# Peptides against a protein of PDB entry 4GMN, part 175

Target 1, 375 residues: chain A of PDB entry 4GMN
Amino acid sequence: RYANITLLALVTLASIGTDFQETLVKGNQGSRESPISAADEEWNGFDDADGDAMDVDQKSSSGEDQEEDYEEIDVKEDDEDDDDDSITSEMQADMERVVGADGTDDGDLEDLPTLRELIQTAVPQLIRLSNLPIDSDESLTIQSHALSALNNISWTISCLEFANGENANIHNAWYPTAKKIWRKTILPILEADSADLKLATQVTSLAWAVARVLHGETPTDGNPHRKFISLYHSSKQQAGGNSNSIEEPEDPFQGLGVKCIGVVGSLAHDPAPIEVNREVGVFLVTLLRQSNNVPPAEIVEALNQLFDIYGDEELACDKEVFWKDGFLKHLEEFLPKMRTLTKGIDKRTQPELRTRADEALLNLGRFVQYKKKHA

## One batch from the design tools (peptide; made by RFdiffusion4, then SolubleMPNN)

Design b2_p20_1_s4 (from b2_p20_1, 15 letters changed)
Fold by OpenDDE base, seed 2:
Structure b2_p20_1_s4 (fold): chain B 375 residues (1-375), chain A 20 residues (1-20)
Amino acid sequence: as target 1 above (375 residues)
Amino acid sequence: KKPIKLDKDFEYLLLLRQDF
């Protein structure tokens, strides 16, 4: 009984996270009278916008761990059909309410009650459920659904713009929670070293969503980038042995390899430790060198991550890793291979993969030219 | 009311999201 209610609540929270994302997408589409043709975004490097680095004063407030006595979730069995429309309407109202960047941006979500409740009420419970002792198929199912809900919420929030102080209230509210997901959900699962590729895929998807917001500020304790690199290699070894059991996802971008690349790429951004950046950068460049045996989607993701990590010449990683480790030469040597790879993708059968490969090829050419000018 | 700004690549990010 309790497990079925918990599972229903988790499915509902995962659905809410999806519907919130759809609401975000609809809200953005309504604001775009003209589809910005993704084709016209010329990657020109990072323009030196004088972004005053917000000195986040690390006031180490030693908040005492108040054991909040989590009272019983009184799941009201109210009529299933009316609640979905009400929640979507509240989420839509929240989307319309993001007005008030008045200058006390202390992460107050007063104007975003649904998002506030997702972050402050739902996510802490999902973290708890993801940490249940796995002693049964039922506990494994609960963990899986909790991870799915956390994934959907985290991905949805990661689709917000946070650069240049955009959505800073949401960022500030999410940031501590994202770190909590990382420390309490992601790291323990990665440390358990489970041979379960499904669980590994779920936790890696969640890790990517979280790391896309935290970037180089993602906790580096226990070298999680190495665990994801190891997982990348392990997943390939398993796929090569049992041709029958790993249903490769029909979508090339849903592959565990892509997710691993996305996580480690995100982890390597400034202010990540230079050695973390180097290990990730070497991993990504090594994929390009070994591209004959790498799925095209993983190559696309590895390129995008390399552009994002090394696009800014003012960052320490540009001088200390990109130039020192000779990455430009490897990118330039890869350019003709990328042209061949991209042309080999059938636009009719894999239109999205072809589009993303065409974009990554264009960006690779531009990036190589940019870096050659700034050499 | 300023709408919530999405990431420029949000459509791509939707493809990277796995619905479980």
Scores: peptide ipSAE 0.256, ipTM 0.856, DockQ to the pose 0.765; fails the geometry check
Fold by OpenDDE base, seed 1:
Structure b2_p20_1_s4 (fold): chain B 375 residues (1-375), chain A 20 residues (1-20)
Amino acid sequence: as target 1 above (375 residues)
Amino acid sequence: KKPIKLDKDFEYLLLLRQDF
């Protein structure tokens, strides 16, 4: 009984995290409908004056057009007021308030009650539930649902822009909670060294969402980047051996390999220790060198992470890792392989993977040219 | 009211979410 109520509450919290994301998507799509300011084409009305009003008096006949009385069948659209609009409207109102509250860096979420309750009330309970002793299938189920709810909330927040002080109030409210998720949920599960690839996928997805906000400020306790690199290699060894490996998700970007790359890439951003950055950078460049045996989605993610980590020449990792370890040469040598890989993706069967590979190929060419100019 | 600025890769981030 208590477990079923807890499970229902966790499913509801996971759903709220989903609906909040969909509301964010809809809100961003509506903002792209900036009204095309009709360019005031000054229609210089050509004052052509003189058109003689010929009074053609034509008396044409009164055809009795029979008004066929189309009985307008009043289809009562039963407005089933889908009560689903209430949460969406409150979240949309919160979205509209975030938009207003650009002023205070204080981490105050006074104007964002739903997001505040998610961060301050829900997440601490989810962290507690994810830390329950696993002694039954029921406790394992509770942990899985707590991880899914944390994943959905964390990924939703990670979809916000935080660069250049954007959404600073949300960032400041989330930051201590994100560190708590990392230390209390992610690290203990990674240290338990479970052979459960489902649990490993869930915790790695959550770790990616959290690390996308914390970047190089993610707690380095116990060298988690090495644990995710080890998990990447272990997942590849298991997939190669037994046909009962977890069905590779139908979506190539949902694979544990992609998630591991996303986590370690995010962990390697400034201000990460140079040793962490180097170990991750070498891992990512090694994937490109071994690309014949690497799924295309993992190559796309590894490239994106390399661009984000080494895009800024002012960072210590540019001089101490990128240039010192000769990464430019490896990226340049990979360009022809990336062109072949991208062309090999069928646009009809894998349109998204092809789009992301075309983008990553374009960015790789630009990145190599940029780095050659700044050498 | 400045719209919540979403990550430029928001549509891609949606694809990375499995646990819906």
Scores: peptide ipSAE 0.259, ipTM 0.854, DockQ to the pose 0.679; fails the geometry check
Fold by OpenDDE base, seed 4:
Structure b2_p20_1_s4 (fold): chain B 375 residues (1-375), chain A 20 residues (1-20)
Amino acid sequence: as target 1 above (375 residues)
Amino acid sequence: KKPIKLDKDFEYLLLLRQDF
């Protein structure tokens, strides 16, 4: 009973996090649709064609009325569905107030009650549930669902623009909570050194979502970047040994390798310690050098991370790592390999992977030329 | 209220989201 109620509440919180994201996306798409003037497309009424009534005359046979007394089984409809609609309505009303308002008023979280309750009420409970001692299959299930809900909420928030002081109210509310997720949920799970690849994938997905907001301000205690690099290598060793293909996720970008790259890349941004940046940068550049044995999606992510980390010449990591460790040469030497890799991706079977690889190839060419000009 | 601005790459970020 209590386990089932807790699981239901965690599934509902994960759903709310997804629906919140979908509503944010729909609201931002609707704001880009310039009002196409509703040209009056005249609803051409469907003409009722007068099809002839054929008169078929068939027979009268008098079958006997057996009165079978069917007892009405009063199926009580359990009204459990009404509570979910109320939360979705409040969430929609929050999104309408945020997405529809061209107003200059810098709304605080008082204006975002659903998002406020997610950050201030739900997330602290999810952090607690993700930290329960695992002593049963039920406690493992609770941890998994708590991680899923934290993942969905954290990804949703990570899809917001925070650059140049955008959404500063949300950023300021999320930032201490994101650090708490990192310190209380992510680090303890990474320190437990579990062989559970499902749990490792969940915590790595969550870590990426959190690190996409915290960047180089992510707590460096215990060198988490090395744990994710180790997890990357361990995941490759396990996949190579058993001909039981852990079904490569149907989406190339859902792989644990991509998630590990995304985490460590995000952790390496300024103001990360230069040695953290160096270790990550060397890892990423090493993947490019070994690209014949690396999935294309991981190469795309590794390139994107390298562009984001080293795109600014004013950052300490540009001088102390990028130039000092000779990364430009490795990127330039990789450019012909990336052209071959990208051309090898079938646009019909893997359209998204091909699009992202074409973009990453274009950006690699631009980045190499940029760095050559600023040398 | 200013509309909540999404990240320029939000569609890509949605593809990186794994629902559990």
Scores: peptide ipSAE 0.255, ipTM 0.856, DockQ to the pose 0.802
Fold by OpenDDE base, seed 3:
Structure b2_p20_1_s4 (fold): chain B 375 residues (1-375), chain A 20 residues (1-20)
Amino acid sequence: as target 1 above (375 residues)
Amino acid sequence: KKPIKLDKDFEYLLLLRQDF
């Protein structure tokens, strides 16, 4: 009876985290008349100087315009009033207020009462539930659901812009709680050295969401980057031994390898210790060198992390790691391999992975050119 | 009221999210 109420509350909190994210996305899309074309994103510090480079031979295949008369399938909007009884009218009104909040700098989530209650009331309970002694199957189930709820909440918050003082009220409310999740949930589970890949995947997903907000300010106690690098290697050894029945996640980006890369990349951002940055940078560059045996989604994530870590030439890691350890040469040598890898992804069966690989390939070309100009 | 600004990569982040 108590367990069922706890599980229902955890499922509800996980759902609220997802629904809140969807509402934020819908509210932000409704304010953007046009999808940001991948062309208009000024990637951090890349001045678009000379556009002349890629003479893509437009082989004019004169495909005959077969006017396929697309019969306008009159999709009757069946107004299925799906009374999604899951969201209370108060929660809906609060979610609508979140989409409409002018960030007042006074760290009080007064205008965001649902988010305030999630951060201040729910998350501290979820941290306690995630760190219970595992003495029963019920305790294991509670831990898993608490981790899922923390994951969804943390991911939702990590989708907010915090650069340049944006959402400072939310950032200031979340930041101490994120550090508490790290120290009280993530580190204890990582230190338990469990052979449970499901638990490892859950905690690594949560760690990524938390580290996406904390970056190089993530607590470095106990060298967590090395634990995630070790977990990455251990996950590959286990997958290589049992060729059968680890269902690779249907989504390539849900893999433990991608999540490990995302965590360690996020941990390596300024103001991370240069030694941490170097160990992560060397790990990421080593994945590119070994790319023939690395899943494409992990290569995409490793590239994105390398761009985010080393995109700013004013950072100490640019001189002390990127240039000193010769990363530009490795990236330049990887560029033709990335073109081959990206072209090898079937657009029909893996459209999203192909899109993200095409973007990462474009960014790799731009990044290599930028770094060559700033050498 | 101005909407809450999302991360530039929010659409990509949605793919990285593990749903419950």
Scores: peptide ipSAE 0.252, ipTM 0.851, DockQ to the pose 0.742

Design b2_p20_2_s2
Fold by OpenDDE base, seed 4:
Structure b2_p20_2_s2 (fold): chain B 375 residues (1-375), chain A 20 residues (1-20)
Amino acid sequence: as target 1 above (375 residues)
Amino acid sequence: MDWFKEARNSRQKLITYVPP
């Protein structure tokens, strides 16, 4: 009973995080017509596959026709449906305020009650639930759902524009909470060194969402970038050894490899320690050098991260890493390979991957030209 | 710099949701 209520509440919080995102996407799409197909991942409900076929022996006892007058108990369907619409309407109203605010409204979190309750009330409980001792399948399930809810909330918040002081109220409320998620949820799971790829994928997704807001201000305690690089390599070794088709995620950008690249790329942004930046930069450039054995989606993400990390010539990492370690030469040498890779992607079967690869190729050419001009 | 901002904004659309 309590487990099922906790599970339902965690599913509801994860749904709330998704619905907020859909509202943000719809609000932002009103300005740009590109339909991101929501993957209608059909909620495959609980397969109650425990069909224990109790062989009820048909004893044919011929007992008499007592016409018991079944009084029709008029079961009033209590329309309990009204309470769910209320929460969705408040959530929609909060998200419409965030999306509709031309970035001049210093809208206090007072005007965003649902988002405030998510950050201040729900997330602290989710952090607690994600960090419970694992002693049962029930506690594993609770951890998984708490991580899913934290993931969805963190991704939704990471889709807000925080550049130039936009949404500064939300950023200021989220920033300490994001650091708490990192220190209390992400780091302990990464330190446990679990062989659970599902848990590793969930925590890496959450880590990416959190790191997209914290960037180089993400806590560097325990060198988490090395753990994600190690996880990247370990995931490739496991995929190569077991011919058990881990069904490649239908979306090539949902792969654990892409998520690892996204995390470490985000961690390497200024003001990250220059050694963290170097180790990540070398990792990303090494993927480009080994591109024949790297999925196209991971190459796209690695390029995108390199552009974001080294796109500013005023940053210390430009001089101390990009130029010093000769990254420009590796990017130039990769240009013809990227053209071949991008042309090899079928536009009909993988339209998104092809579009993102065409963009990354265009940006690689522009980036190389930019760096050559500013050498 | 400005063309990277546009490429950043296109990547903000990559959302790694886990279905509930």
Scores: peptide ipSAE 0.022, ipTM 0.677, DockQ to the pose 0.156
Fold by OpenDDE base, seed 5:
Structure b2_p20_2_s2 (fold): chain B 375 residues (1-375), chain A 20 residues (1-20)
Amino acid sequence: as target 1 above (375 residues)
Amino acid sequence: MDWFKEARNSRQKLITYVPP
């Protein structure tokens, strides 16, 4: 009885975290579907004039278009509208306030009752449940569900804008709680050095969500960046040995490798210690150098993290790491490899991966040009 | 500077939800 009620409550808290995210994504899409008119700034490419006219005559034949009549299997979607309206009107109203709040109202969490209860009441219990002694399959299940709920809540909050003092009330309420999740949930699990890849994936996902808000202010105790780098390498060694066991997630961006890159990238932001930044930067640049053996999604994430870490020339890490360790040269040398990698992704089978790779390639070109102008 | 700030905002945030 207690177990079933606890599990149901944990599933409900995980669902609430997901539902809030969908609302934030829809709200942000509605504001961003202002068509970015592709300003076709016709960047008139260099007229490299060299007109060598190689005349290759290749003849090849008229293949007849056999119209294969694809019988449209009318899959009656039985719209069982299980309108499990899991989104309470209160949750929706809180999300509408968070999305619609011009970041000028330092409104107390009093105006966000659902978010307040999530941060102040639910999260402390989830932290407690994630720290239970694992002595049974039931305690392991409770830990997994508590980590799932913490993950979904933390990701949702990490999707809010906190730049320029936006959502400062939420940031101020979340910040000490995020540090508590890090110290009380994430670090103890990482220190236990469990061979459980499922648990490692869950804690790494949660760590990424938390680190996306805390950035370089994430507690550096015990060098967590090195633990995630080690986990990245260990995950690659295990995947290479046992081709049968880990169904690669259908989404290439849900892989443990991508999550590890996302965590360490987030940890390396200012005001992270320069040595932490350097170790992460060297790790990320090393992935680009070894790109032939690295999944495309991990390359995309590694590039994105490098742009985020080193995109500001005023930061100490620009001079002390980026320029000092010669990262520009490695990015320039990677540019032609990234073009080949991106072109090798099938748009039909992996549309999201291709889109994100095309964006990362574009951004790499722009980033290299930017850094060359500011050298 | 502005391009990187805008690009940070415009990136589709990879959200690693665990389905319920």
Scores: peptide ipSAE 0.023, ipTM 0.677, DockQ to the pose 0.143
Fold by OpenDDE base, seed 1:
Structure b2_p20_2_s2 (fold): chain B 375 residues (1-375), chain A 20 residues (1-20)
Amino acid sequence: as target 1 above (375 residues)
Amino acid sequence: MDWFKEARNSRQKLITYVPP
């Protein structure tokens, strides 16, 4: 009886996570009148159209350097005392810390009471349920549903724009919770080294959603990028040996390989340690070099991740990894292969995969040209 | 310049929801 109520609650939370996406997407679209038709902005590359230097009169308004004293938010490094905390005690403390995160004004989510309750009330309970000792098929079912609910909530939040201080209130409320999902749910399951491919796929999906918000600020303890790279390779070895058709997911982008690439790509963004960035960058570039044996959807995701990681020349990873390790050459050598790969995708049978491959091919050409101008 | 901002926004459709 209690299990069925818990399962119903978890299914309900997973549904709320999906329904909330539609609400957030509608809300965020309401401020941007124009559906960016992905078709019509031909990003005209820098046409070196003649410098009609509109003489924007440099009115040297001596704006006083208000040194906005960025109060160094002394992020007290919570000394993670390695106390052998029973999952229940840490989870209570984590609930109290997620609910009572000192200094996020409870007012920040006043206009979003459902999101506040999802973050502050539901997520801590979902973390608890995802960490239950697996002693029965019932506990495994509860974990799977808790992970599904966390996945849907995390994906919903990861689809918000947080650039330039957009949705800062949501970001500030989510960020500590996302770190707790990572440390208390994702890492322990990755460390348990379970041969359960279903669990690995659920955790990898959740990890991607979380890492899409945390990026390079995702906790680096235990080298999780290497665990996901290992999982990627292990998943390919299993698919090659058993002629049991793991029914390729009807959606090519739902594959474990795509999810692994999405996670490690997200983990490699600034301010990730340069060595983490390098290991991921080398992994992604190696997939392009081996593209004859890599599913097209994984190539599309690997390209997209490479673009996001190395799209900014001001980042340390551009100089220390992209240029230093000669990634441009590999991307340029991959252009003709990507054209062949993309043309090989049937628009009739795989329209989405073809569209995304056409976009990735276009972006690859632009990216190579950009990097050649900034060499 | 976040030159891939548009490409990031197009990828928002890659929501790997688990159906309830």
Scores: peptide ipSAE 0.022, ipTM 0.675, DockQ to the pose 0.144
Fold by OpenDDE base, seed 2:
Structure b2_p20_2_s2 (fold): chain B 375 residues (1-375), chain A 20 residues (1-20)
Amino acid sequence: as target 1 above (375 residues)
Amino acid sequence: MDWFKEARNSRQKLITYVPP
């Protein structure tokens, strides 16, 4: 009884975390649709008059094609609009306030009651449940659901803009909680060195969401970047050996390799220790050099992380790692390979992967050109 | 103009969620 109620509550919290994400995405799309004012440029029509209607009379013949009476199986799409009315009016109002907050009204977390309760009440319980002793399949199930709920909440919060002091109230409330998730949930699971790739994928997804907010301020205790690099390599060795490969997720960006790259990239941002930055930067550049054996989605993510880490020339990592370790040469040498890789992705079968690869290729060209001007 | 700041803000943030 208590376990089933706990599982239902964890599924509900994971759903709420997803619904918040959807509402935030819809709100951010609505703010980007500033109505392009249709400037009524009266395009004065060119008066060109000339008339000759060539009357091509082609009479061709009455072929009696047989009416094969294909019975229209009227598949009533029962649009069971299962309007999963899981989105509460309070949750929607909180997300609308977060999206609509032009940076003048530092809306206190007092005005975000649902988000406040998620951070202050729900997340501390999820951390406790994710850190229970695993002694049964039931405790493993509770851990998995608690990790799923923490993942969805953490991803949703990581989608907020925190640059330039935007959403500072939410950032300030989340930041100590994010550090607590890292220290009490992520690190203990990574230290247990479990052969469970499902658990490793869940914790790596959560670690990425948390590290997208904490960046280089993520606790460096126990060198977590090396654990995720090791997990990356271990995942590749297992995929090559057993025909019971965990089905690669249908979405190439949901792969454990992409998630590992996303985590270590986020951990390497300023103010990360220069040695952490170097180890991650060398790992990412090595993936590009070995690109013949690396999935395209991992290459796209590795490029994006390299751009985010080394895009600011004022950062210590630019001089001490990027220039010192000669990363520009490796990126320039990778340009023709990236063009070939991107062109090899079918737009029809993998439209998202192709779009993100086209963007990463464009950005790689611009990044190389930028760095050459600031050399 | 930090073209990289504009490109960072334009990137579709990869989000990994678990559907309910």
Scores: peptide ipSAE 0.025, ipTM 0.678, DockQ to the pose 0.146

